# Ledger of designs, part 115: peptides against a protein of PDB entry 5B16

Target 1, 136 residues: chain A of PDB entry 5B16
Amino acid sequence: TPSRINHNERLEFLGDAVVEFLTSVHLYYLFPSLEEGGLATYRTAIVQNQHLAMLAKKLELDRFMLYAHGPDLCRESDLRHAMANCFEALIGAVYLEGSLEEAKQLFGRLLFNDPDLREVWLNYPLHPLQLQEPNT
Target 2, 136 residues: chain A of PDB entry 5B16 as posed
Amino acid sequence: TPSRINHNERLEFLGDAVVEFLTSVHLYYLFPSLEEGGLATYRTAIVQNQHLAMLAKKLELDRFMLYAHGPDLCRESDLRHAMANCFQALIGAVYLEGSLEEAKQLFGRLLFNDPDLREVWLNYPLHPLQLQEPNT

## One batch from the design tools (peptide; made by RFdiffusion4, then SolubleMPNN)

Design b2_p27_4_s3 (from b2_p27_4, 19 letters changed)
Fold by OpenDDE base, seed 2:
Order: C-alpha cells, then sequence, then structure tokens
Structure b2_p27_4_s3 (fold): chain B 136 residues (1-136), chain A 27 residues (1-27)
C-alpha cells in the first residue's frame, strides 16, 4: 500500500543516515591517521548497496523480498537495491523504536562474521573524552 | 599492543577487500 511504502521510505531515509553516521564515526576513531579520502572510500565500500545487501542476507531479507515483492524484483540489481533499502529501513526502525546503541550493536554484529573484528569495531571508544590509541 | 595492531591490520585488509568489490562493481 502507498502508506506502507511511504513509511518504509521514511525509515530508509533515517536508516541511511544512521548507517552512514555509525560508519563514519567508527572509521574516524579507528583510523585517526587516515586521510579524508581513505575514510570516504571505506565508508562508501561499507554502505554500498552490494554490501548492505550481503548484510541483509544474514537476516534472510532475500527470502522476505521474494515473498513480499517477488514479481517486482526480476533483476538481481533490483533485488540487491531492494534488500539494501530494506536493511536501511530496519536499521532506521531499530534506531527509532530502540536506540542508537541498539542500531550500532546490530549493525556491528552484521558487519563482521569475525568476532575479533566485531569486537574491535564495537568496543572501540567513540567518545572524544574516552579515546584510546588503537596502535599503542 | 601487538594484538591490537594485528586486529587493525586485519580490519584494514577486510575493508580493502570491500573497496575492491566496489571498484569491480563500478567497472
Amino acid sequence: as target 1 above (136 residues)
Amino acid sequence: SKRRQELMEKLLAYLEQLVQELQQALA
């Protein structure tokens, strides 16, 4: 329905910002010596549709997409884009109904299958007054 | 620490892989 579509699009808008923000913040603190170009490159790689779609697959959103929107997703690129958007909407909903921390935890958990990398990503201080040097 | 440095290198390698995937997708 149009109302549901509008709601999802609004959640996508919010979720996109949250994903972008969380990614930016973590990269900023994790790589204090990395120039802006490098930070931007990594951010783009993390938030690209292809990557977000991979994260969405971990939540079985592909099956959901096929169930809910199957006939409209005949192209792989369309499915990928839809999955990425759905992922953003989910993050937006988690932030909206929960908290930024919950969104951060969910996003971080999905970003890395490797528990070591996950822990580095999630447990690195993100407050300017609580910064720790990653290479000390 | 040595451990943290290793993890950061591992993280960097992971991110570089994502960058490569992006470059391939844009090519």
Scores: peptide ipSAE 0.535, ipTM 0.900, DockQ to the pose 0.834; fails the geometry check
Fold by OpenDDE base, seed 4:
Structure b2_p27_4_s3 (fold): chain B 136 residues (1-136), chain A 27 residues (1-27)
Amino acid sequence: as target 1 above (136 residues)
Amino acid sequence: SKRRQELMEKLLAYLEQLVQELQQALA
C-alpha cells in the first residue's frame, strides 16, 4: 500500500543518515591521519548500494526480495538497489525502535566477517559521552 | 601496541581492497 511504501521510504531516509553517520564517525576516529579525500573514498565504498546490497545478502534479504518481487527485480542492478534500500530501512528501523548503539552493533557485525576487525571497528563509540578506551 | 597497529593496518588494507573491488565492479 502507499502508506507502507511511504513508511519504508521514510525509514530508508533515516537509515541512510545513520549508516552515513556511523561510517563517518568510525572512519574519523580510526584513521586520525587520513586526509578528507581518503575518508570520503572509504565512506563512499562502504555506503554505496553495491556494498550495502552485499551486507543485505548476509541477512538473506535477497531471498526475501526475490520471493516478494522476483519478476520486477530480474536485473541484477535493480535487485542491488532494492536490497540496499531495504537494508537502509532496516537500519533506520533498528535505530528508531532501538538505539544508535544497536544500529552500530548490527552494522558493524555485518561490515566485517573478521572478528578482529569487527572488534576494532566497534570499539569506537559514536556518542562523546560514551567513549571507551581503545584496544592496546 | 603492536597488536593494535597490526590490526589497524589490516583494517586499512581491507578498506582499500573494498574500494578497489567496488570501483572495478562498477566500472
Scores: peptide ipSAE 0.534, ipTM 0.901, DockQ to the pose 0.783; fails the geometry check
Fold by OpenDDE base, seed 5:
Structure b2_p27_4_s3 (fold): chain B 136 residues (1-136), chain A 27 residues (1-27)
Amino acid sequence: as target 1 above (136 residues)
Amino acid sequence: SKRRQELMEKLLAYLEQLVQELQQALA
């Protein structure tokens, strides 16, 4: 339906910003001596469609997309792009209906299968203002 | 701590690998 499509696109817009923001903040504080070029390179790798699609696969969004839209997603590149957009919409929805903290937790859990890396990413001390505004 | 430093190095290595893998995929 047109309304649902518009809603999803709006959620993608929001989710894109949330994913980029969370990624930027974590990289910034985790690597205080890393220059902007390095930060930007890592951010690009994390937030590009191919990577987000891999994260989406962990949530079985590939099965969802193939089930719901299989005939329109015959090419793997099309599926990856759709999965990435769907993942952004999901993060946007989690932020919208939940909180930035919830989005952070979900995103962080999906970023790393390694529990040590997950812990470092999720539990690294963030800026005090972020701690004071966890739900915004 | 030493443990923290090791984990940070591991994280950096992971990110570097991610960059390489995705750049290769786009090549």
Scores: peptide ipSAE 0.518, ipTM 0.899, DockQ to the pose 0.846
Fold by OpenDDE base, seed 3:
Structure b2_p27_4_s3 (fold): chain B 136 residues (1-136), chain A 27 residues (1-27)
Amino acid sequence: as target 1 above (136 residues)
Amino acid sequence: SKRRQELMEKLLAYLEQLVQELQQALA
């Protein structure tokens, strides 16, 4: 039986791909005139550990991490990295046990505190495959 | 159309700010 750590690492792997994909798709559709370099720059900013950790903080994962792993996360960079990984695992789990749509909704809601920006992000037309298989 | 344009400009500004903040925070 895999350890909890191994299980989380697998979920992180899946979640990383889901976050990357969702980010890529939304940026692609939202900015049709933006060159690849610009798209990549924004994607990097959205999915890097520092940003994902900020999103994780909205779910109070920092408190969870300090509770569960405080002694091992004394450095800010370690905590940030762990929070980002935990966030990816969470998204991976939501996708795995729920759907891509649910993962999209959760991720999108956390990306923006501004309701107008959230609306634009979440309700812009998505990739046809997402429309056809929303519960996959 | 005007509303959409304003929102897209706002979104772009947000993303640009995000890039700048994260880059300098990790420098």
Scores: peptide ipSAE 0.534, ipTM 0.903, DockQ to the pose 0.789

Design b2_p27_4_s4 (from b2_p27_4, 14 letters changed)
Fold by OpenDDE base, seed 5:
Structure b2_p27_4_s4 (fold): chain B 136 residues (1-136), chain A 27 residues (1-27)
Amino acid sequence: as target 1 above (136 residues)
Amino acid sequence: SKRLEELLEKLKEYLEELVEELKRLQE
């Protein structure tokens, strides 16, 4: 039986891949004329620890981390890194116990406070054979 | 559609702003 630490690290490993995958797929389909460098730039911005920590704050993971690990997270940078890892573990858990779709929905909801941006991110066709909604 | 194009442009602008914001935070 793996330890709690090992379990969390494994979830983080999985979540990292899920976050990067979802980001890559969405950017690829949303910006078909954007060159690889631009796609990579956007992806880096979205998935880097500092941004993931920002998303984690929306789930109050900062409070959780301070509650659970406060003595070890005195520096802001340490907290951000821990929050990012925790966020990845969360996404990994959602994917593992739920589905990629559920992970997609959660991630998309957190990415954007603007409902229009959220909608286009989540609902833009992500398959060549999918049709756009007529009213969009 | 025009609406979709506008939203995509808005999204692009948001992402560009995000890139710049994160750069500033790292400086």
Scores: peptide ipSAE 0.601, ipTM 0.920, DockQ to the pose 0.832
Fold by OpenDDE base, seed 2:
Structure b2_p27_4_s4 (fold): chain B 136 residues (1-136), chain A 27 residues (1-27)
Amino acid sequence: as target 1 above (136 residues)
Amino acid sequence: SKRLEELLEKLKEYLEELVEELKRLQE
């Protein structure tokens, strides 16, 4: 349905921003001595479609995509892009219907299978400005 | 703390590996 596609594209738009924002913020705080180029490199790795598709696979979005759009996804690359977009839409929906915190938690949980990395990513000491603006 | 520093190093290593992995997949 065109209307549903439009809605998903809007959610994807929002989710893309949320994913990039969360990634940027966490990298910024976690690596205070890392230069911009390094931060950008890590961010690109985290938020690029190929990686997001990997995260989407953890939610079995590939099965969902094949079920819902199988005939349209004749190439693996198309599937990856669709999965990444769907993942972004999901994050966007979580942010929209829930909160940035909920989006952060979901994203962080999927980013790392290692519980230690997950913990440090999600629970690194907050920056003073973040403490002053806890709702962001 | 020492623990935090270790975790941050572990995280950095993970991210570096991720960067390299994704580069390989793009080739």
Scores: peptide ipSAE 0.606, ipTM 0.924, DockQ to the pose 0.844
Fold by OpenDDE base, seed 1:
Structure b2_p27_4_s4 (fold): chain B 136 residues (1-136), chain A 27 residues (1-27)
Amino acid sequence: as target 1 above (136 residues)
Amino acid sequence: SKRLEELLEKLKEYLEELVEELKRLQE
């Protein structure tokens, strides 16, 4: 329905911001000597649709998307884009209905299969204000 | 700590590889 579509789009919008925010904050603290260009490069890599689609695949969103939208996603690029959007919507929903911390944890868990990298990503000290969750 | 620095380096390497991988996929 149009209302559901609009809601999903809104969630995507929110999720996009959350993903970018979390990515930015973590990169900023993890690499204090890295110049803006480098930070931006890493961020772009992390948050671009193609990568988010990879993360979405870990949640088997591809199967879900094909189940729900199969005929409309016959092109691989379309599927990736849809998966990325779905991933964003998911993060947005987690943030909206849960918390930034929950979004952070979920995102971090999906970013890295390597537990060491996951640990350093999630557990590196961040500024307290950046961990403060807004009232939703 | 040395361990942290090593992990950060590993992370950086991972990210560099990711950047390159995604570039290749976009080509």
Scores: peptide ipSAE 0.610, ipTM 0.925, DockQ to the pose 0.812
Fold by OpenDDE base, seed 4:
Structure b2_p27_4_s4 (fold): chain B 136 residues (1-136), chain A 27 residues (1-27)
Amino acid sequence: as target 1 above (136 residues)
Amino acid sequence: SKRLEELLEKLKEYLEELVEELKRLQE
């Protein structure tokens, strides 16, 4: 329905911002000596459609997209783009209905299969009031 | 800590690999 599409596009808009924001913040704090160019490079890699589509596959959004929009997604590239958009919409929805923290947790969990990387990404201090564990 | 430094290095390596992988996929 047009209303659902419009709503999804709005969620995508929000999710895009959330994903970019979270990525930026994490990179900023995780790599305090990295110049803007390096930060931007990593951010682009993380948030670009191709990568988000990879993350979307972890949620089996490909199956959902094919079910909902199969005829329009016969090309792999179209599917990837749609999956990325859907992923953004999902993050947007999580933020909207939940919180930034919940969006952070979901996104971070999906970013890394490696538990060590996931740990450092999710638990590294991202705010001056957040303190790192001294034994880390 | 040493552990944190190691993890950060590992993360950096992962991200660098990701950058390169995605570049290759776009070519």
Scores: peptide ipSAE 0.607, ipTM 0.922, DockQ to the pose 0.840; fails the geometry check

Design b2_p27_5_s1 (from b2_p27_5, 15 letters changed)
Fold by OpenDDE base, seed 2:
Structure b2_p27_5_s1 (fold): chain B 136 residues (1-136), chain A 27 residues (1-27)
Amino acid sequence: as target 1 above (136 residues)
Amino acid sequence: SKKEYEKKLQEVKKYLDELVKELEKAK
């Protein structure tokens, strides 16, 4: 329905910002010596449709998409895009209904299957240079 | 430990590098 689509698109809009924000913040802190170009490269890789679709697949959103929209998803690329959008909407909903922290935890949990890597992503130690950076 | 952290950080970086490569392949 148009109303549901509108609501989902709004959540997607919010989720897109949340995903990109979280990604940016964590990359910034994880790699304090990496130049902007490198940070942007990693961010792009993380938030690209292909990757977000992979994260969505971990939640079996592909099954959901095929169930709900199968006939409209004729190409794999369309499915990926739809899954990515759905993932963004989900993150947006988590942020909206919960908190940024909850969104961060969910995103991090899906981002890395390895709990050690996840821990690094979520709970990075503060770099000495970061202590010296104003308004960090 | 710091050593373990650095190791895991490198693994994170490696993972991200792989994602970057995938992006390039998709272009």
Scores: peptide ipSAE 0.617, ipTM 0.928, DockQ to the pose 0.895
Fold by OpenDDE base, seed 3:
Structure b2_p27_5_s1 (fold): chain B 136 residues (1-136), chain A 27 residues (1-27)
Amino acid sequence: as target 1 above (136 residues)
Amino acid sequence: SKKEYEKKLQEVKKYLDELVKELEKAK
């Protein structure tokens, strides 16, 4: 229905912002000497449709998408784009119904399969020059 | 330790570099 579509698009809109924000914050703290261009490059790579679709696959959203929209997603690029959007909507919903912390934890868990890398991403030490900077 | 952290941080960077490379391939 139009109302359901609008609601999902709104969640996607919110989720897109949350994913970008979380990514930006973590990159900022992880790489204190990296210039803005480098930070932006990494952010773009993390939030690109192909990558978000990979994260969505870990949640088996591909099975959901094919079940619900199979005939409309016969092209690989269409499925990837839809999965990325669905992932953003999910993150948006987690933030909306839960918290930014919950969204952060979910996103971080999916970003890295390696638990050590995940730990670095989620619980990075603050650089002395970043002590006055806000964190989530 | 600091050494361990730096090692893992470099691995994170390597992972991100690969993502960047994938994006470049899509251009």
Scores: peptide ipSAE 0.617, ipTM 0.927, DockQ to the pose 0.919
Fold by OpenDDE base, seed 5:
Structure b2_p27_5_s1 (fold): chain B 136 residues (1-136), chain A 27 residues (1-27)
Amino acid sequence: as target 1 above (136 residues)
Amino acid sequence: SKKEYEKKLQEVKKYLDELVKELEKAK
C-alpha cells in the first residue's frame, strides 16, 4: 500500500490533468473564434498555482493547511503552492471517486462566483461552426 | 435568449481578461 503522501501526489498528478482538460474543453467551446494563443493564455491563467490557490481559498484549504501544516508553510508563496497542489489532489479525488461531471461541476462553481457566468461556463450552447466540424 | 447569452459570454471573457492581468501583476 502506497503512503498517503504518495497517494496524494498521484491524485495531484491526476487532478492537474483533469483541471487542464476541463479548462481546455470549456475554453474551446466557449470561444470558437479565439485563436490558440488566446485559448492558451486563458488556460495558463486559470490553471496556474496562483489562481488554483485562490480557488482553494474558497474551500478554506488555507485554513486547513495552516492548521495541519502551519510550521512548514510560513511563507505565503509556500502556502499558495501547497494550496494549489491540494486543490489539484482534491479535483483528482473527485474525478477518481466520482466522475468527470462531478469534477466539472465543482470546478465551475469555484471558477465563477456569479451564477450567470457559471451557467455560461458549465452549460454553453453549441456554436454553428462547431456543429460543422464533424463533417470536415 | 441569444442576446442574453452573448452578453454573459462577453462578461465571462472580461472576467478572464481581468484574471490574466491580475495574475501577470502578481508574478
Scores: peptide ipSAE 0.609, ipTM 0.926, DockQ to the pose 0.915
Fold by OpenDDE base, seed 1:
Structure b2_p27_5_s1 (fold): chain B 136 residues (1-136), chain A 27 residues (1-27)
Amino acid sequence: as target 1 above (136 residues)
Amino acid sequence: SKKEYEKKLQEVKKYLDELVKELEKAK
């Protein structure tokens, strides 16, 4: 329905921003000496459709998409876009109905299968200068 | 410990580097 589509698109819009924000913040804190270009490169890799689709697959969104839109998603690129959008909508929903922290935790869990790496991503130590700017 | 953190951080960086490479060549 149009209403459902609008809702999903709005959630996607929100989720896109949340994913971008979380990615940016974590990269910024994790790599305080990395130049902007490097940060941007990592961010691009993390948030682009190809990667988000990989994360979506961990949630079995591919199965969901095939169930809901199978005939419309014959192209790999179409499926990737759809999965990425769905993933963003999910993150948006988690943020909207939960919190940024919940979105952060979910995103982090999906980014890294390795618990140790996940821990670093989620619980990095703050540099003194960074600690002075908790809202960044 | 700091040493352990640095080690894991390098692993994170390595992971991200590989991610960049994989996604770039997929384009």
Scores: peptide ipSAE 0.615, ipTM 0.927, DockQ to the pose 0.921

Design b2_p27_5_s2 (from b2_p27_5, 17 letters changed)
Fold by OpenDDE base, seed 4:
Structure b2_p27_5_s2 (fold): chain B 136 residues (1-136), chain A 27 residues (1-27)
Amino acid sequence: as target 1 above (136 residues)
Amino acid sequence: SEARRQELLAKVKAYLDQLVQDALAAA
């Protein structure tokens, strides 16, 4: 594949892991009494293509995708998938060039337009049973 | 306050629940 495409695929790989990790950590802390199955269900919902595409739309990636790949993205499902991948690549790039903290802040900002909900997501108190875990 | 936090947490959960429902509907 061309270098540009290969680079994006690598960034998607990295971004996928970052999004998965951040999602997992925040869910773990927010819901200390929720069983693994429930945590996994929420995680899956957060990282699904449809949701990530909605987050990508907040960054106007839809306009970019339609401009660059319009003929190949006639189906909404194709557009969502492409936008989700692009979003992952972006998060990967933010992590790579910046930090996990910056990726966390960006992700949280996009997850919640409401600043109060964002605050709960980003700045949760540690549960007594979770004090031994890293503060991420 | 704790009450406010619980209220906000409930709203977060509601958002997540909606995402779950969206996923189920898309499947």
Scores: peptide ipSAE 0.650, ipTM 0.938, DockQ to the pose 0.868
Fold by OpenDDE base, seed 3:
Structure b2_p27_5_s2 (fold): chain B 136 residues (1-136), chain A 27 residues (1-27)
Amino acid sequence: as target 1 above (136 residues)
Amino acid sequence: SEARRQELLAKVKAYLDQLVQDALAAA
C-alpha cells in the first residue's frame, strides 16, 4: 500500500541521518588526528549498502526481505540495497520510538562482534586535546 | 591500559580499511 511505503521511506530517511551522525561522532573521537578526508572515507565505508546489508543480515533481515519481497529481489545487488534501506528504517524506528542512545548501542553491537572492539567504539576515552577544545 | 587501547584501535582501523577496500572493489 502506498501509505506504508511512504512510512518506510520516511523512517529510512531518518535512519540514514542517525547512522551518519553516530558514525561521524564515533570516528571523530576515535581518530583525533585524522583529517576530514580520512574521516569521510571511513564514514562512507561504514554506511555503504554492502556493509549495512551485512549488519542487517545479523538481524536476519534477509529472511524478512525474501519473505516479503522475494520476487522483486532476484539479484544480490537488489537484495543488498533493500536490506540496507531496511536497516536504516530500523535504526530510524529505534531512534524514533526509543532514543539516540538505544540506536547507538544497537549499531555498536552490530558493528563489532568482538566485545573489546565494541567497547572501544562505544566507550572511547576522550583525547586530552579534545578535552581542551571546549575551552578554546 | 593505553597500550591495550592503541592495539584495539589498530584493529578497528584495520576493519575500517577493509571496508574501504570493499567499497573500492564494488565501484
Scores: peptide ipSAE 0.650, ipTM 0.938, DockQ to the pose 0.874
Fold by OpenDDE base, seed 2:
Structure b2_p27_5_s2 (fold): chain B 136 residues (1-136), chain A 27 residues (1-27)
Amino acid sequence: as target 1 above (136 residues)
Amino acid sequence: SEARRQELLAKVKAYLDQLVQDALAAA
């Protein structure tokens, strides 16, 4: 396997963890009364290929994919999967070369076009119950 | 305000709920 592909897969691996982590943390704090099952459901929905591909499209990764791999991505599902992987690799690269904060900000910007919703996602006030139970 | 935050949170939740439905539809 070419080193370029291996490197991209490694970035994807890292990015997957970063996306999962950021999603988990924000959901945990944003919904302090939501049970684990609900948190997991939302996390799964956020990190699903279809959604990540949608986020990737905001960065025009679809154009990049079609430009670079057009014939290899003739199926929509293949394109979505590739875009999701590319998105994860990008997040991984941002984390690696930048910081977790930068990855968080980028992810938040892509999740919500509405700056007010983004603010809630990124900079939520502590819920009273969280103040009472800071570890939960 | 807290009221505004709750409104925004509801919108966030609505978005997430839609994603869940999308996932179910795609499965």
Scores: peptide ipSAE 0.649, ipTM 0.938, DockQ to the pose 0.873
Fold by OpenDDE base, seed 5:
Structure b2_p27_5_s2 (fold): chain B 136 residues (1-136), chain A 27 residues (1-27)
Amino acid sequence: as target 1 above (136 residues)
Amino acid sequence: SEARRQELLAKVKAYLDQLVQDALAAA
């Protein structure tokens, strides 16, 4: 049986992929005229450590980190990185134990405090060109 | 309405643009 640390790292691995995927899908639909480079730029910005750490702070993971790993996180950059990793692990766990939809809802809820912006992010009408593309 | 949605989308974009700037500043 893998250790708890190993398990967390595995969840982080999974969560990273889920966050990347969800981000990609939503950007693709929200910005139908945006070129690949622009989509990638936004994706990178969304999944960057400092942003994910910001989302993690909404879940008070910063307090958790200071409590559990205070001696190991003396640098702000280290704390930010750890928070981002923990956030990914959390999303991974939600996906693993729940569903992609649950992960999507949680991620969207954290991305936008404004419910109207959240709805735009979560619920997007298909663009005419997108309607012409095959759906999986 | 579509107009309202476009307004909200613009705000989403503004948020994302800020994230991009933050990333550039951190790099």
Scores: peptide ipSAE 0.645, ipTM 0.938, DockQ to the pose 0.887

Design b2_p27_5_s3 (from b2_p27_5, 14 letters changed)
Fold by OpenDDE base, seed 4:
Structure b2_p27_5_s3 (fold): chain B 136 residues (1-136), chain A 27 residues (1-27)
Amino acid sequence: as target 1 above (136 residues)
Amino acid sequence: AEKERQELLKKVLEYLEGLVAEQRAAE
């Protein structure tokens, strides 16, 4: 059986893919007129460590990290990276143990505190040119 | 309703642009 560390790394791997996938899909559908470069730019921005760390902070993962690994996370960059990884692992776990929908909902809730913005992110009407695309 | 949606989309974009700015500043 894999170690806990290995398991977390595997979950992080999975979560990274899920986060990127969800981000990609929602950007694609929300902004049908946005060119690939813009989509990629926004995706990169959403999945950057400092942003994911901010999302993680909403779950108080920072408190967990500092409690568990405080001396090793003295640098802000280290903390951000660790929090981002932990966030990815969490999303991976939610997907693994739950569903993509649950991961989507959690991610959306964390992305937007504003319920209206959250709603538009999560529940977007399909553009006519998007109707033939996979409904994810 | 559509106007409201467009306004919301604008706000989403503003949020995203903020993230882009943060990304660029970090590079």
Scores: peptide ipSAE 0.643, ipTM 0.935, DockQ to the pose 0.879
Fold by OpenDDE base, seed 2:
Structure b2_p27_5_s3 (fold): chain B 136 residues (1-136), chain A 27 residues (1-27)
Amino acid sequence: as target 1 above (136 residues)
Amino acid sequence: AEKERQELLKKVLEYLEGLVAEQRAAE
């Protein structure tokens, strides 16, 4: 249904921005000495299709995608791309229906199975230099 | 506690570097 596709695409659009934003924020605070190029490199790596697809598998989206769209996803790359998009749409939905905090928590939980690493990712003290950074 | 955090940060970086490597391999 065109309406369903449109809704999903809109959620994907929103989710993409949320994932990018959350990733950016956490990288920025976690690595205060990392230059912009490095931050961008890591961000790109985190949000790449194959990584997001991996995260999507933790939610068993692969099973859903194959069930719902199997005939159209005969290629592995197509499946990864679709799963990544679906993951973004899901994050978008969580943000839309819940909050940025809920999206952050979900994303963090999926990023790291290790609770200690998850804690480091989600919760960090502000660096003294970061405290002096402009708000804009 | 801080030492532990630094070790954890190192592990985070290692994970990220792995993702970067995967990204480059996919290109």
Scores: peptide ipSAE 0.643, ipTM 0.935, DockQ to the pose 0.849
Fold by OpenDDE base, seed 5:
Structure b2_p27_5_s3 (fold): chain B 136 residues (1-136), chain A 27 residues (1-27)
Amino acid sequence: as target 1 above (136 residues)
Amino acid sequence: AEKERQELLKKVLEYLEGLVAEQRAAE
């Protein structure tokens, strides 16, 4: 049985992949005319530490981090990085314990406070050309 | 409806461009 710390690191590993996967899929379908470079740029921007940390703050993970790891977080950048990792671990846990759909819904809810934008992100019609392409 | 969706997509892009700008500023 892995330690709790080891388990969290493993969850982070899984969550990192889930976040990038979900981001990739949604960008791909949402912007069918966007070139690969743009898709990659936006994906990188979405998964950057400061952005994931912002999403984590919506879940009040900042309070948790300061409580549990405050002495080790001397820099703001360190806090952001830790929060981002914690966020990924959380997404990993949601995926592991629940489903990809649940992870998708949670991630989408956090990405956009605007319900209309959230709807566009989560629920999109397939482009006619995309109907001929694999889903994975 | 489609026109409205296109406007929403523009807003999504604006959000994404903002994130790109933030990343560039952090580098």
Scores: peptide ipSAE 0.639, ipTM 0.935, DockQ to the pose 0.910
Fold by OpenDDE base, seed 1:
Order: structure tokens, then sequence, then C-alpha cells
Structure b2_p27_5_s3 (fold): chain B 136 residues (1-136), chain A 27 residues (1-27)
């Protein structure tokens, strides 16, 4: 229905912001010596459609997409785009129904299969210079 | 512990650099 489609688009909008925010925060704290350009580059890379689609695949959203929208997603690029959007909507829903922390945890779990890398991403100690930041 | 963390951070960066490369390849 139009309302359902609209809801999904709204969730996607919210999820996009959440993913962007979480990515920004983690990059900022993990790499205190990285310049803005580098931070932006990595952020863009993390949130690119093909990467988000990869994360979505871990949730088997590709199977869902092919099942529900197979004929409309005959091109790989279309599928990737749809998966990325669906992933954003999912993150948006997790944030909306749960919390930012839950979205953070889910996103981190999907970003890194390696538990050690995941731990570094999710649980970063504040850099000494960042301890001076008033908004930390 | 910090040394280990730095090694892990390097691996994170390697992952990110890979993503950047993929993005550039897609453009």
Amino acid sequence: as target 1 above (136 residues)
Amino acid sequence: AEKERQELLKKVLEYLEGLVAEQRAAE
C-alpha cells in the first residue's frame, strides 16, 4: 500500500541518518589524528550502497528481495540499491523501536565478523586529546 | 594492550581502505 511504502521510505530516511551518525562518531573517536577529508572518505566508503548491500546480505535480505521483488530486481545494481535501502530502513526501525545503542550494536556486529575488530569498533577508549572535548 | 589495539586499528584501516578501493572501482 502507499502508506506502507511511505513508511518504508521514512524508515530508510531515518536509518540513513543513523548509519551516517554512528559511522561518523566511531571514525572520529577511533582515528583522532585523521583529518576531515580522510574521515569523510571512510564514511562515504562505509555507507556506499554496495557495502550496505553486503551487510544486508548477512541478514539474508538478498533472499528476501529476490523472493518478494525478483522480477523487478533483475539487474545486480538494482538489487544492490534496494538492499542498501532496505538495510537503512532496518537500522531506522531498530533505532525507532529500540534505541541508538541497539542500532550501534547491530551495525557493529554486521560491520566486522572478526570479534576483535568488532570490539575495537564498538568499545573505543577516548583518546587523551579527546578527553579534553567538552561534548564527550 | 595498547600495542595490540594499534594492530587491530591497522586492520580496521585496511578494511576501510578496501571499501574505498571498491567504491572507486564502482565509479
Scores: peptide ipSAE 0.645, ipTM 0.936, DockQ to the pose 0.904

